Peptides against a protein of PDB entry 4KTY. Designs and how they scored, part 27

Target 1, 266 residues: chain A of PDB entry 4KTY
Amino acid sequence: YVLNDIGVIFYGEVNDIKTRSWSYGQFEDGILDTCLYVMDRAQMDLSGRGNPIKVSRVGSAMVNAKDDEGVLVGSWDNIYAYGVPPSAWTGSVDILLEYRSSENPVRYGQCWVFAGVFNTFLRCLGIPARIVTNYFSAHDNDANLQMDIFLEEDGNVNSKLTKDSVWNYHCWNEAWMTRPDLPVGFGGWQAVDSTPQENSDGMYRCGPASVQAIKHGHVCFQFDAPFVFAEVNSDLIYITAKKDGTHVVENVDATHIGKLIVTKQI

## One batch from the design tools (peptide; aimed at target 1 W76 T195)

Design b2_p16_2 (made by RFdiffusion4)
Pose (drawn by RFdiffusion4):
Structure b2_p16_2 (pose): chain A 261 residues (1-241, 247-266), chain P 16 residues (1-16)
Amino acid sequence: YVLNDIGVIFYGEVNDIKTRSWSYGQFEDGILDTCLYVMDRAQMDLSGRGNPIKVSRVGSAMVNAKDDEGVLVGSWDNIYAYGVPPSAWTGSVDILLEYRSSENPVRYGQCWVFAGVFNTFLRCLGIPARIVTNYFSAHDNDANLQMDIFLEEDGNVNSKLTKDSVWNYHCWNEAWMTRPDLPVGFGGWQAVDSTPQENSDGMYRCGPASVQAIKHGHVCFQFDAPFVFAEVNSDLIYITAHVVENVDATHIGKLIVTKQI
Amino acid sequence: SAKWEANAKAIQKDAS
């Protein structure tokens, strides 16, 4: 989780698992300096850089280009003007070195690309890290920790009213650290996510959220635990437009995996 | 149920 500079990112389906190799390249010439440049550009106060909670949270904001001209721009537009399609990248090095050289956000990326770059950032600085993949990952748009699916009278999905969504898969990172800001028992792996989905305190960032706190539903502990809980375990609520028609308690988060040791 | 599976699928997207 610190010294391995290559890895595997899982994707596809639960019974059709695909792998994508990834070069983290945290030891390559120019990368460590690039990680420091990322924190400089985020205007991160130097006095907080010894705190992995802060470093990881800044990283979750600065790996994406929204709000702060950070590292990577997301796109699903099937055009990818003036850049590289997200699927073309095979590691983090070219992205990070291009960012340092051009001093401009790099185009383009999707969730595994954000996760790969963020993983490089964490391991390079010495924060143990890994990439996790969540199959059937929920995206909660109204912060009620459930998927609200609105149905027309005919029982079909009302695409105007329905805003929540589900991904075939989503990838984020876990960073290892104590959580002196939380009661004892909530350190260890923290979910951190640099893929923009929902604002957290006015910026696209997510975490660190204690995985242990998410497991027992104690999502009151900072940061962004309710959103992460919703990604892995929200119920589907079918609502006819308002009457609750049905509840699917098993659809979300069928499987979560990471590369073996 | 096939109906509920189709409705779940309607909101589902490719990778984020």

Design b2_p16_2_s1 (made by RFdiffusion4, then SolubleMPNN; from b2_p16_2, 8 letters changed)
Fold by OpenDDE base, seed 5:
Structure b2_p16_2_s1 (fold): chain B 266 residues (1-266), chain A 16 residues (1-16)
Amino acid sequence: as target 1 above (266 residues)
Amino acid sequence: SAKNQAIANAITKGEA
């Protein structure tokens, strides 16, 4: 994982899976320096830089521009006039080198761009990492481990009441590390996500969350396990908001979220 | 485009 400098990222729809090549370029000139610079900008102490738990958590915060003028500015409104469209990027190198040179956040990214850059960051620092794509990826906004979908009486989604959302697909990273801060057995792959989705204790960051813990429903383990769990395993709760102000749960769909999770084997 | 992330907004009562 660390040695591969080019990869494949899955995207699209669950019934129309697509792939794109991504050049990580973790060995190219200036990239390691830039990764160190990122940690410098995060004001990460030297002692923490040897801890993959801290490094991956800081990386998840710093690869996005929120809070700390990190690497990438996200944009999902199809307006990219002040930068590069997310789809135009082919790898991490140009992004990281631009960040290092300009010392300003680079525009623009979406999940696969964040994941690509984050993958470079992790691999560059010797942390085995891979990109994971989840189709029908939930975004739980209120940390209740379910997707509350409010419907009008006519069956249409009430956008005002429905705060949770589902991505057609979402990419994040898994990083390999021991977790001495968790019980035995919950090391290994850890979910980390640099796409700015939710605030985690003061910063837009996510993880590391033990994949094993999540698989076994241990959402109490740090960091952000409930959010990651919800991304892949949320039930859809359909609630009709009646005109009289009452809410009625009409249906529960336990099969919609996380229909397919894929990652490149090599 | 399918390349860009998109919020799945097509979920309705009928799809439940």
Scores: peptide ipSAE 0.257, ipTM 0.748, DockQ to the pose 0.073
OpenDDE base, seeds 1, 2, 3, 4: peptide ipSAE 0.016, 0.076, 0.079, 0.089; ipTM 0.575, 0.738, 0.641, 0.734; seed 3 fails the geometry check

Design b2_p16_2_s2 (made by RFdiffusion4, then SolubleMPNN; from b2_p16_2, 9 letters changed)
Fold by OpenDDE base, seed 2:
Structure b2_p16_2_s2 (fold): chain B 266 residues (1-266), chain A 16 residues (1-16)
Amino acid sequence: as target 1 above (266 residues)
Amino acid sequence: SAKNQAIANSIMKGEA
């Protein structure tokens, strides 16, 4: 999880799983220097750079360009005229070296690009890391642990009322570390995510969230456990908005979100 | 089904 410089990222649909290769290149010339530069741009205290909790949290913020002119600009509108389409990237090296050279955010990324670059960052700094793909990944935007889908009376989605969304797939990272800030047993794999999805205490970042905590429903543990829990465990709540302003729950689906979670083993 | 359509309408697609 540190020495392997080439990986496989799972994507596509749950019934049509696809794979793409990704070159992490953590040993290539200039990459470690760039990772240190990223932490410099984040104005990270030197005393914290040896703490994987702080490093992974800073990395989750800095791999995306939001808030802090970090590494990657996300784009999901199929308009990439001012940069490189997300699908054209084959690894982290070109992205990181461009960022170091230009000192400006690189365009463009989507979840697997963010996860790929973040994986390089973590591995460069000696943190064991892997990419995780979640099929039917929830994006809960109000932290209620539900996917509230509002429907018109004809059954179509009311886009005005529906703020939550689901990704057909989403990629994030797991990083291995001890968690002395949590109770015993919640170290090990920690979910971290650099794709800008939600604000976490003032920045677009996510994690580290204890995988063990998530598995056992301990959403009160730092950081961002409710959001990560929702990504894999949210119930789909289908609500019909009546013309009289009343809401009626039509259906609850507790099995759709997090239908498949996969990662490559070393 | 209406449910399947609702799910489809709520799903965002990344590039392939």
Scores: peptide ipSAE 0.201, ipTM 0.788, DockQ to the pose 0.460
OpenDDE base, seeds 1, 3, 4, 5: peptide ipSAE 0.091, 0.017, 0.124, 0.050; ipTM 0.756, 0.582, 0.761, 0.683; seed 3 fails the geometry check

Design b2_p16_2_s3 (made by RFdiffusion4, then SolubleMPNN; from b2_p16_2, 10 letters changed)
Fold by OpenDDE base, seed 5:
Structure b2_p16_2_s3 (fold): chain B 266 residues (1-266), chain A 16 residues (1-16)
Amino acid sequence: as target 1 above (266 residues)
Amino acid sequence: SARNEAIANSITRGEA
């Protein structure tokens, strides 16, 4: 459990690791109030606000603007004319205060911005939290725990058939909590992610997923364990789609995804 | 292919 309001976020490439300072500002004026406001906007029942499982899951949904007019609008197209470029943010405070003031989603964020704001949210509410960076982070969108890469007969990627994708790096959060809803031993660090990636039971959210469960291959445990597992441990399956409709597995790469996972506790 | 911007993360479909 760290009370530091300044952190370091890792990004870049696995062979060119970079760091960025981020001010969480969980103790600054108006920030706690804004976090409570976020839960109000989510229409979260008061009875659930003391449960870190529910709070972290709601937070993962509300830090992104999808579904519920949450805090941040994501953008990855390098067009930021109607807001602030993701790289211009230096901390969570300005984002959260703008959200509270305007009562509209703030533009724009990418994974480290989402993770930074989410980290502030969790810490404000007394949940120990840290940011995790995964290099070569998989995005499995069909929940089969593998990255299906379809190739044309000439060896080029078939973009129509290939739906899964890989981030050069991706940031999410780990939150510390007990998990009475899981078997004994699967409390502790839980992966949660506010970057809008996949729909989870009707909303763009992710977690909490038990890190211990994932390490032991227990992907059947709530919430979103298969997705998080795939982010760090998917095999790349290269499949040639023949013109006659047959599929041939050309290669399997079990080493590419999740080459490096870095977490900073401060 | 992945976009190599200074800080922005990039996503690639297929071979990364």
Scores: peptide ipSAE 0.166, ipTM 0.757, DockQ to the pose 0.119
OpenDDE base, seeds 1, 2, 3, 4: peptide ipSAE 0.028, 0.143, 0.068, 0.029; ipTM 0.634, 0.747, 0.727, 0.672; seed 4 fails the geometry check

Design b2_p16_2_s4 (made by RFdiffusion4, then SolubleMPNN; from b2_p16_2, 11 letters changed)
Fold by OpenDDE base, seed 1:
Structure b2_p16_2_s4 (fold): chain B 266 residues (1-266), chain A 16 residues (1-16)
Amino acid sequence: as target 1 above (266 residues)
Amino acid sequence: SEKNKKIAESITRGES
C-alpha cells in the first residue's frame, strides 16, 4: 500500500462517463498549514479539531465561500471574468495556496473542484476520504424527498414553479469515521458535501450523513440525511400546471435519479 | 463538457 496524492474524478453523462486527474497535493508545502488556517477562519474550537464529525462538518461549510468567506466561490453562469474558470483547475494546491495568500475566497469552482479541495482538506487532517460522483443527482429544495417537475399543459417544463432540480452529475465526498452519536453500525463512510446547495442549520453545508443509514432508508439521523437520500433516491414527480391554477400529478418515475454512483476504491 | 448542469427539460424529453 502506497499513498497517492493524485486522484481520479468521474464526470460527464451517464451514457458518456469521463474521468479527469486531480492532484490533491496533501503533502506539498503550505497545504497542511492552509488547512489549519481554514479551521482558524472558521473559529473552530481547539477541542473540536480532533473530532472528525466536527471537522468534516466545518470543512463542508468552509470549502465554499458562502456564509463565512470560505475557500471557493461557486459559479455556473459560464461567466468567469473575475477569476479562473472551474475547468482550468488541475488540483487543490493552487486553490488552497491562493486562499492562504489572499485571505479571500478563490474564484471559481463547481462540484468536482469543491470535492477535490475538500478531499485534500480531509486527508490533510488525517480523515480518510474519497470523491463520489452521482449521475442524475437530485437537488431537493423543499425537503419533501421528491423531485418535482412541473409541466405546462403543452408539455413544456415550467422551471419557475419549483426550485427542485437535477444535475447531470454531482460530486461530493465520503469521509471515514466512527459515529458514536448514531446507532451501532452507522459508522464508516459518511457523505459530506462542500458544494453550496442547501442551507443546513444556518449555513451552506452538508453532512456528515451515514452512508449505511441512508442505504437502509434511515433519514432521521444527523446530519442532512434527508437531503443526501434525496440526491440518490428521489422519485420524479411530473405535475401538470393547469391554466386554472390547479396542479395534477401525471406521472411518477422512481428509477431515474441516482442511476449510477461511482467512486474509486479507497 | 466538464461542467455539471441542470437537466430537468432533458429528463422530460427522455434525453440523457
Scores: peptide ipSAE 0.225, ipTM 0.782, DockQ to the pose 0.100
OpenDDE base, seeds 2, 3, 4, 5: peptide ipSAE 0.019, 0.217, 0.018, 0.265; ipTM 0.617, 0.779, 0.600, 0.786; seed 5 fails the geometry check

Design b2_p16_3 (made by RFdiffusion4)
Pose (drawn by RFdiffusion4):
Structure b2_p16_3 (pose): chain A 261 residues (1-241, 247-266), chain P 16 residues (1-16)
Amino acid sequence: YVLNDIGVIFYGEVNDIKTRSWSYGQFEDGILDTCLYVMDRAQMDLSGRGNPIKVSRVGSAMVNAKDDEGVLVGSWDNIYAYGVPPSAWTGSVDILLEYRSSENPVRYGQCWVFAGVFNTFLRCLGIPARIVTNYFSAHDNDANLQMDIFLEEDGNVNSKLTKDSVWNYHCWNEAWMTRPDLPVGFGGWQAVDSTPQENSDGMYRCGPASVQAIKHGHVCFQFDAPFVFAEVNSDLIYITAHVVENVDATHIGKLIVTKQI
Amino acid sequence: KEVKLNSTGDPAPITV
């Protein structure tokens, strides 16, 4: 989780698992300096850089280009003007070195690309890290920790009212650290996510959220545990437009995986 | 039946 500079990112389906190799390249010439440049550009106060909670949270904001001209721009537009399609990247090095050289956000990326770059950032600085993949990953748009699926009278999905969504898969990172800001028992792996989905305190960032706190539903502990809980375990609520028609308690988060040791 | 919700990402099927 610190010294391995290559990895595997899982994607596809639960019974049709695909792998994508990834070069983290945290030891390549120019990468460590690039990680420092990322924190400089985020205007991160130096006095907080010894705190992995802060470093990881800043990283979750700065790896994406929204709000702060950070590292990577997300796109699903099937055009990818003036850049590289997200699927073309095979590691983090070219992205990070291009960012340092051009001093401009790099185009383009999707969840595994954000996760790969963020993993490089963490391991390069010495924060143990890994990439996790969540199959049938919920995206909660109204912060009620459930998927609200509105149905027309005919029982079909009302696409105007329905805002929440579910991804075939989503990838984020876990960072290892104590959580002196939380009661004892909530350190260890913290979910951190640099893929923009929902604002957290006015910026696209997410975490660190204690995985142990998410497991027992104690999502009151900072940061962004409710959103992460919703990604892995929200119920689907079918609502006819208002009458609750049905509840699917098993659809979301069918499997979560990471590369073996 | 299976449908897909609108998503900014790669949408997954749901059962309606």

Design b2_p16_3_s1 (made by RFdiffusion4, then SolubleMPNN; from b2_p16_3, 7 letters changed)
Fold by OpenDDE base, seed 4:
Order: C-alpha cells, then sequence, then structure tokens
Structure b2_p16_3_s1 (fold): chain B 266 residues (1-266), chain A 16 residues (1-16)
C-alpha cells in the first residue's frame, strides 16, 4: 500500500466494470518535495505533519483547487479548453510536478484523477492508501442521508428541485491509520476524498471517516461520516412534486446505492 | 427515470 507505484483504478458501470492503469510515482524525483510543498501551501503547522489524521484531511482539501489554490481543478462538462482532459492523465507525476513548477492549480481532474493524485500524496508521506471505487455512488447535497429524486407529475425527473445526484461510479481513497480521537475499534481504513463534492466545515474536503464506523452505521464520528455513509448506503427517495406545491413520496429504493465497492490490494 | 449522472469518464486523446 506504500511501495507499489503503479496501480489499477476501477471505473465504468456495475455491469461493465473497467480498469485503467495509474502510475502513482511516489518515488519519482520531485514528488515527495511536491507533497511537502502542498502541505506548505496549506500552511500546515509542523506538528500536524506527523499526524495522519491531519495530513489526510489537509490532503483531501489540497488535492482539489477549491478554497486554497490546491492541486487539481475539477471539470465534468466535457470542455477542457484551458488544460488537459481528465482522461488524458495516466499518472500523478506530471500533475504534481506541474503544480510544483507553476504554483497554480492543474487543469483538469475528475474523481479517478483526484484519487490517483491523492493516493500518491498519502503514500509519499508514509500513509498506507488505496483507491476505492463505488458503483452507484450517491452525492447527498443537502445532508439528509437520502438521495432525493424529484419527479414531475408526468413521471419525468426534475433535476432543478435537488442537487442530489448519483454517479454511475465514484472513486475516493482509504487511508490506514489509528484513530485515537474515536472510540476503540474505529481505526484502520479511513475514507478520504479529494474530489470536491461538498463543503466540510468551510472547505471542500472529506474525511477521514472510519470505514468500520460506517459499516456499522455509526455516522456521528468525525469526519464527514454522514456524507460517506450516504455515498454507499443512501435510499433513493422518489418524490413527486405536485402542481399545488405538495410533495408525495412515490417510491423508496434501498438497494440501488452502493451496489459494488471495489478496491485493489496494492 | 434517469437517476444517475452519465459516466464521468470521457474519451479523449491520451497525453504522453
Amino acid sequence: as target 1 above (266 residues)
Amino acid sequence: KQVYLPSPYVAAPITV
């Protein structure tokens, strides 16, 4: 989890699982220096740099460009005129070195790019890390732990009534660490995500969230456990928006989200 | 009832 510099990232759909190679390159020249530079740009105090909880949380914020001029600018509109299309990246090295040299956010990334770069960052700093792919991954935008799907009276989806969405797949990271800030048993793998999805206490960051806590339905533990829980276990709530302004729950699907969670043991 | 976003992975030339 620390020594492997080439990995596989799962993507696609649950019925058509695909893989791509990703070069983490954590041992390449300049990469460790860049990771230290990232923490410098985050103005992270020296005392915190030895704490994987703080480091992973800072990393989740800094790998995305939002808030802090971090590493990667996300784009999902299929218009990448001012940079490199997300699909063109094959590893973390070029991205990190460009960031270090230009001192400006690199364009562009999507979830697997964020996860790839974040994986390099974690591994460079001696934190065991892996990429996780969740198929039918929910994006809860209103922190209600459910995926709201609004329907018109004719049954068509109204995407204007909610910002909740489902990815056919989403990639994030798991980092291995002890959690002395949590009850016993909630150390080990921690979900962390650098894809800018939701604001967490003032910044686009996510985690570390205890995987064990989430598996047992404990969402009260820091950090961002409710959001991560929702990604893997939200119910789909189909709500018909009536002309009179009333909302009627038409259907609840508790089986759709989190159909498959895949990670490679690397 | 399309409830999920299209694939975020878009095909594009790979930069070496």
Scores: peptide ipSAE 0.032, ipTM 0.626, DockQ to the pose 0.087
OpenDDE base, seeds 1, 2, 3, 5: peptide ipSAE 0.027, 0.028, 0.041, 0.024; ipTM 0.673, 0.677, 0.687, 0.607; seeds 1, 2, 3 fail the geometry check

Design b2_p16_3_s2 (made by RFdiffusion4, then SolubleMPNN; from b2_p16_3, 7 letters changed)
Fold by OpenDDE base, seed 5:
Structure b2_p16_3_s2 (fold): chain B 266 residues (1-266), chain A 16 residues (1-16)
Amino acid sequence: as target 1 above (266 residues)
Amino acid sequence: KKVYLPSSGLSAPIEV
């Protein structure tokens, strides 16, 4: 989880699981220096740089360009005219070295690119890390642990009211660390995500969220446990918005989200 | 956000 410099990332659909290789390159020249530079750009105190909780949280913020001119600009509109298409990247090295040399965010990434770069960052800093792919991944935008799907009276989705979304797949990272800030037993793998999805206390960042805590429904534990829980375990709530302004729950699906979570065994 | 065809390999929101 630290020494392996090449990996496999799962993507596609639950019915058609695909894999792509990714070169992490954590030992290549300039990469560690770039990771230190990222922490410098974040204005991270030296005292915090030895704490994997702080490092992973800062990394989750800085691997995306939002808020802080971090490493990667995301694009999900199929327009990549001013950079490299997300699918063209094969590893972290070129991205990180470009960021270091240009001192500007690199275009463009999607979840697996963010996860790939973040995996390099974590491994460079001695934090065991892996990439996780979740199929039917929920994006809860109001922190209610539900996917609220609003329907018109004709049964079509009301896109104006429906803010939550379900993704075909999403990639994030798990980082191994102790959690002295949590009760005993909630160390180990921590979910961290650098793909800009939601604002967490002022920045687009996510985690570290204890995987054990999430598995046991302890969403009250820092950081961002409700969001990560929702990604893998939220219910779909179908709500008909009537013309009179009333809402009626039509259906609840508790089986759709998080159908498959995959990570490479090393 | 756009919905993409699965064959693209891109991440995308899907209809539920």
Scores: peptide ipSAE 0.485, ipTM 0.806, DockQ to the pose 0.250
OpenDDE base, seeds 1, 2, 3, 4: peptide ipSAE 0.451, 0.386, 0.381, 0.479; ipTM 0.807, 0.799, 0.801, 0.806

Design b2_p16_3_s3 (made by RFdiffusion4, then SolubleMPNN; from b2_p16_3, 7 letters changed)
Fold by OpenDDE base, seed 2:
Structure b2_p16_3_s3 (fold): chain B 266 residues (1-266), chain A 16 residues (1-16)
Amino acid sequence: as target 1 above (266 residues)
Amino acid sequence: KEVYLPSPYVAAPIKV
């Protein structure tokens, strides 16, 4: 999880799972220096650079360009003007070296690109890390641990009221570390995500969230456990907006989200 | 080589 410089990223759909290779290149010339430069740009204190909790949280913020002119600009509009389409990247090296040389955010990334670059960053700094793909991944935008889907009385989706959404697939990272800040048993794999989805205490970042805590429903454990829990285990709540302004829960689907979570085991 | 981009959507009940 630290020494492998080539990986596999799962994508596609749950009934048509696909894989793509990704070159992490954590041992290539200039990559370690670039990772150190990223932490310098984050103005990270030297005392924190040996703490995987702090490093992974800073990394989740800095791999995306939001807030801090970090590594990658996300784009989902299929235009990609003045940059590289996310699908054109085959590894982390070119992205990180471009960031170091230009000292400006690199265009463009989407979830697997963010996860690939973040995986390089973590491994380069000696943190065991892997990429995780979640099929039917929820995006909870109001931190209520559920997907609120508002329907008109005719059964059509009310797009104005419905803010939550689902990705057919989403990629993030898991990093291995001890969690002395949590109760015993909640170390090990921690979910971290550099794709800019939601603001977490002032910045677009996510994690580290204890995978064991999430599996056992302990959403009170830092960091961002409610958001990660919702990504993999939220219920779909179908709510009809009545003409009189009242809301009625019509249906609940507890099986739609997080149908498959996969990662390379080696 | 075809690459499938992630696609956001709003889940809805199957209409009869």
Scores: peptide ipSAE 0.331, ipTM 0.792, DockQ to the pose 0.139
OpenDDE base, seeds 1, 3, 4, 5: peptide ipSAE 0.322, 0.319, 0.032, 0.025; ipTM 0.781, 0.779, 0.592, 0.608

Design b2_p16_3_s4 (made by RFdiffusion4, then SolubleMPNN; from b2_p16_3, 8 letters changed)
Fold by OpenDDE base, seed 3:
Structure b2_p16_3_s4 (fold): chain B 266 residues (1-266), chain A 16 residues (1-16)
Amino acid sequence: as target 1 above (266 residues)
Amino acid sequence: KKVYLPSPYVAAPIEV
């Protein structure tokens, strides 16, 4: 989880799991320097750089360009005129070296690119890390731990009212660390995510959230446990918006989200 | 309802 410089990222669909190779390159020339540069750009105190909790949280913010001119600009519109299409990247090295050289955010990334670069960052700094892929991954936009799908009276989705969404798949990272800031038993794998999805206390970042805590329904622990919980456990709530302004729950689907979560075993 | 994209790599929101 630290020494491997080549990995596999899972993508596709739950019924058609696909894999792609990704070169992390944490030992390549200039990569460690770039990771240190990233922390410098984040204005991270030296005293915090030895704390994997702080490092992973800063990394989740800085691997995306939002807020702080971090490493990668996300784009999902299938038009990548001013950079490299997300699918063209094969590893982290070129991205990180371009960032270090240009001192400007690199275009463009999507979840597996963010996860790949973030995995390099974590491993480079000695934090055991892996990429996790969640199929039918929820994006809770209003932090209520459910996916609110608003329907017109005719049964069609009201896209104006529906803010929550479900990814076909989403990639994030798990980082291994102790959590002395949490109750006993909630160390180990921590979910961290650098894909800019939601604002967390003023910045587009996510985690570290205790995987063990989330598995047991404990969402009250820092950081961003409710969001990560929602990604894998949200119920779909179908709500009909009536013409009279009332909302009626038509259906609840508790089985749709988080059908499969996979990661490379070695 | 699945949304098919030109690239199999691209992650996208799907209709539910």
Scores: peptide ipSAE 0.125, ipTM 0.690, DockQ to the pose 0.278
OpenDDE base, seeds 1, 2, 4, 5: peptide ipSAE 0.046, 0.039, 0.105, 0.039; ipTM 0.682, 0.672, 0.638, 0.663; seed 5 fails the geometry check

Design b2_p16_4 (made by RFdiffusion4)
Pose (drawn by RFdiffusion4):
Structure b2_p16_4 (pose): chain A 261 residues (1-241, 247-266), chain P 16 residues (1-16)
Amino acid sequence: YVLNDIGVIFYGEVNDIKTRSWSYGQFEDGILDTCLYVMDRAQMDLSGRGNPIKVSRVGSAMVNAKDDEGVLVGSWDNIYAYGVPPSAWTGSVDILLEYRSSENPVRYGQCWVFAGVFNTFLRCLGIPARIVTNYFSAHDNDANLQMDIFLEEDGNVNSKLTKDSVWNYHCWNEAWMTRPDLPVGFGGWQAVDSTPQENSDGMYRCGPASVQAIKHGHVCFQFDAPFVFAEVNSDLIYITAHVVENVDATHIGKLIVTKQI
Amino acid sequence: EEYKLDLQTIKDDFFA
């Protein structure tokens, strides 16, 4: 989780698992300096840089280009003007070195690409990290921790009213650290996510959220535990437009995996 | 590649 500079990112389906190799390259010439440059550009106060909670949260904001001209721009537009399609990248090095050289956000990325770059950032600084993949990952748009699926009278999905969504898969990172800001028992792996989905306190960032706190549903503990809980375990609520028609308690988060040791 | 699942298909599979 610190010294391995290559890895595997899982994707595809639960019974059709695909792997994508990834070069984290945290030891390559120019990468460590690039990680420091990322924190400088985020205008992160130096006095907080010894705190992995802060470093990881800043990283979750600065790895994406939204709000702060950070590292990577997301796109699903099937065109990818003036850049590289997200599927073309095979590691983090070219992205990070291009960012340091050009001093401009790099185009383009999707969830595994954000996770790969963020993983490089964490391991390079010495924060143990890994990439996790969540199959059938929920995206909660109204912060009620459930998927609200609105149905027309005919029983079909009303695409105008329905805003929540589900991904075939989504990848984020876990960072290892104590949580002196939380009661004892909630350190260890913290979910951190640099892929923009929902604002957290006015910026696209997410975490660190204690995985242990998410497991027992104690999502009152900072940061962004309710959103992460919703990604892995929200119920699907079928609502006819308002009457609750059905509840699917098993669809979301069928499987979560990471590379073996 | 990452993409959003079709909610109508999810509904149809669940109600099947």

Design b2_p16_4_s1 (made by RFdiffusion4, then SolubleMPNN; from b2_p16_4, 8 letters changed)
Fold by OpenDDE base, seed 2:
Order: structure tokens, then C-alpha cells, then sequence
Structure b2_p16_4_s1 (fold): chain B 266 residues (1-266), chain A 16 residues (1-16)
């Protein structure tokens, strides 16, 4: 999880799983220096740089360009004229070296690019890390731990009222660390995500969230456990918004979100 | 390659 510099990332659809190679390159010239530079840009105190909880949280913020001129600009509009298409990247090295050289965010990334670069960052700093792919990954936008799908009276989805969404797949990272800030038993793998999805206490960042806590429904534990829980375990709630302003729950589906969670074991 | 799913299509799939 630290020494492997080439990996495989799962993507595609749940019924058509695809794989792509990714070169992490944590041992390549200039990469460690760039990771330190990232923490410098974040103005991270030296005292915090030895704490994997703080490092992973800062990394989740800094690998995306939002808020802090971090590493990668995300784009999902299929228009990449001002940079490199996300699919053109094959590893972290070129991205990180470009960031270090230009001192400006690199364009463009999607979830696997964010996860790939973040994986390099974590491994370079000695934090065991892996990429996780979740198919039918929910994006809860209102922090209620469910996917609210609003319907018109005719049964069609009201896209204006429906704020929550579902990715065909989403990639994030798990980082291995102790959690002395949590009760005993909630160390180990921690979910961290650098893809800008939701604001967490003032910044687009996510985690570390205890995987054990999430598995046992302990969403009260820092950081961002409710959001990560929702990504993998949200119920789809179909709600008819009636003209009189009342809401009627038409259906509940607990089987579609998080259909498959895949990670490569090394 | 990563994209938001059409919720209308998901609804159809559930109802099938």
C-alpha cells in the first residue's frame, strides 16, 4: 500500500466493470518535494505534518483546486479546451510536477484522477492508501442520509426540486491510520475524498471517516461520516410533490445505492 | 467517463 507505484482503478458500470492502470510514481524525482510543497501551500503547521489525520484531511482539500488553489480542477462537462482531458492522464507524476512548476491548478480531473493523485500524496508521505470504487454512488446534497427524488404528479422526476444525485461510479481513497480522537475500534481504514463534492466546515474536503464507524452506522464520528455513509448506503426516497405543497412518499428503495464497492488488495 | 445517472431511468429500472 506504500511501496506499489503502479495500480489499477476500477470504473465503468456495475454490469460492465472496467479497469485502467495508474502510475502513482511516489518514488519519482520531485514527487516527494511536490507533496511537501502542497502542504506548504496549505500553510500546514509543521506540528501537524506528522499526524495522518491532519495530513489526510489537508490532502483531501488540497488535491482539488477549490478554495485554496490546490492541485486539480474538476470538469464533467466534456469540454476540456483549456487543459488536458481527464481520460488523457495515465498517472500522478505529470500532474504533480506540472503543479509544482506552474504553481497553478492543473486542468482537468474527474474522480479517478483525484483519487490517483491523492493516493500518490498519501503513499509518498508514508500513509498506507488504496483507491475504492463505488458503483451507484450517491451524492447527498442536504445531509439527511437519504436520496430524495422528487416527482411530479405525473410520475416524472422533478429535476429542479431534486438536489441529490447518483454517480454511475465514484472513486475515493482509504487511508490506514489510528484514530485516537475516536473510541477504541474505529482506527484502521479511513475514507478520504479529494473530489470536490460537498463543503465540509468551510472547504471542499472529505474525511477521514472511519470505515468501521460507517459500517456500524456511527455517523456521529468525525469527519464527514454522514456524507460517506450516504454515498454507500442511502435509500432512494421517491417523493411526489403535490400542488398543495404536501409531500407523499411513493416508494423507498434500499438496494440501488452502493451496489458494488471494489478495491484492489495489495 | 464519470457521469450523473438519469434518475428517471433509475426509476424505470426499479419499476421493471
Amino acid sequence: as target 1 above (266 residues)
Amino acid sequence: EQHVLDLQEIKKEINA
Scores: peptide ipSAE 0.580, ipTM 0.915, DockQ to the pose 0.895
OpenDDE base, seeds 1, 3, 4, 5: peptide ipSAE 0.039, 0.578, 0.566, 0.030; ipTM 0.656, 0.914, 0.913, 0.632; seed 5 fails the geometry check

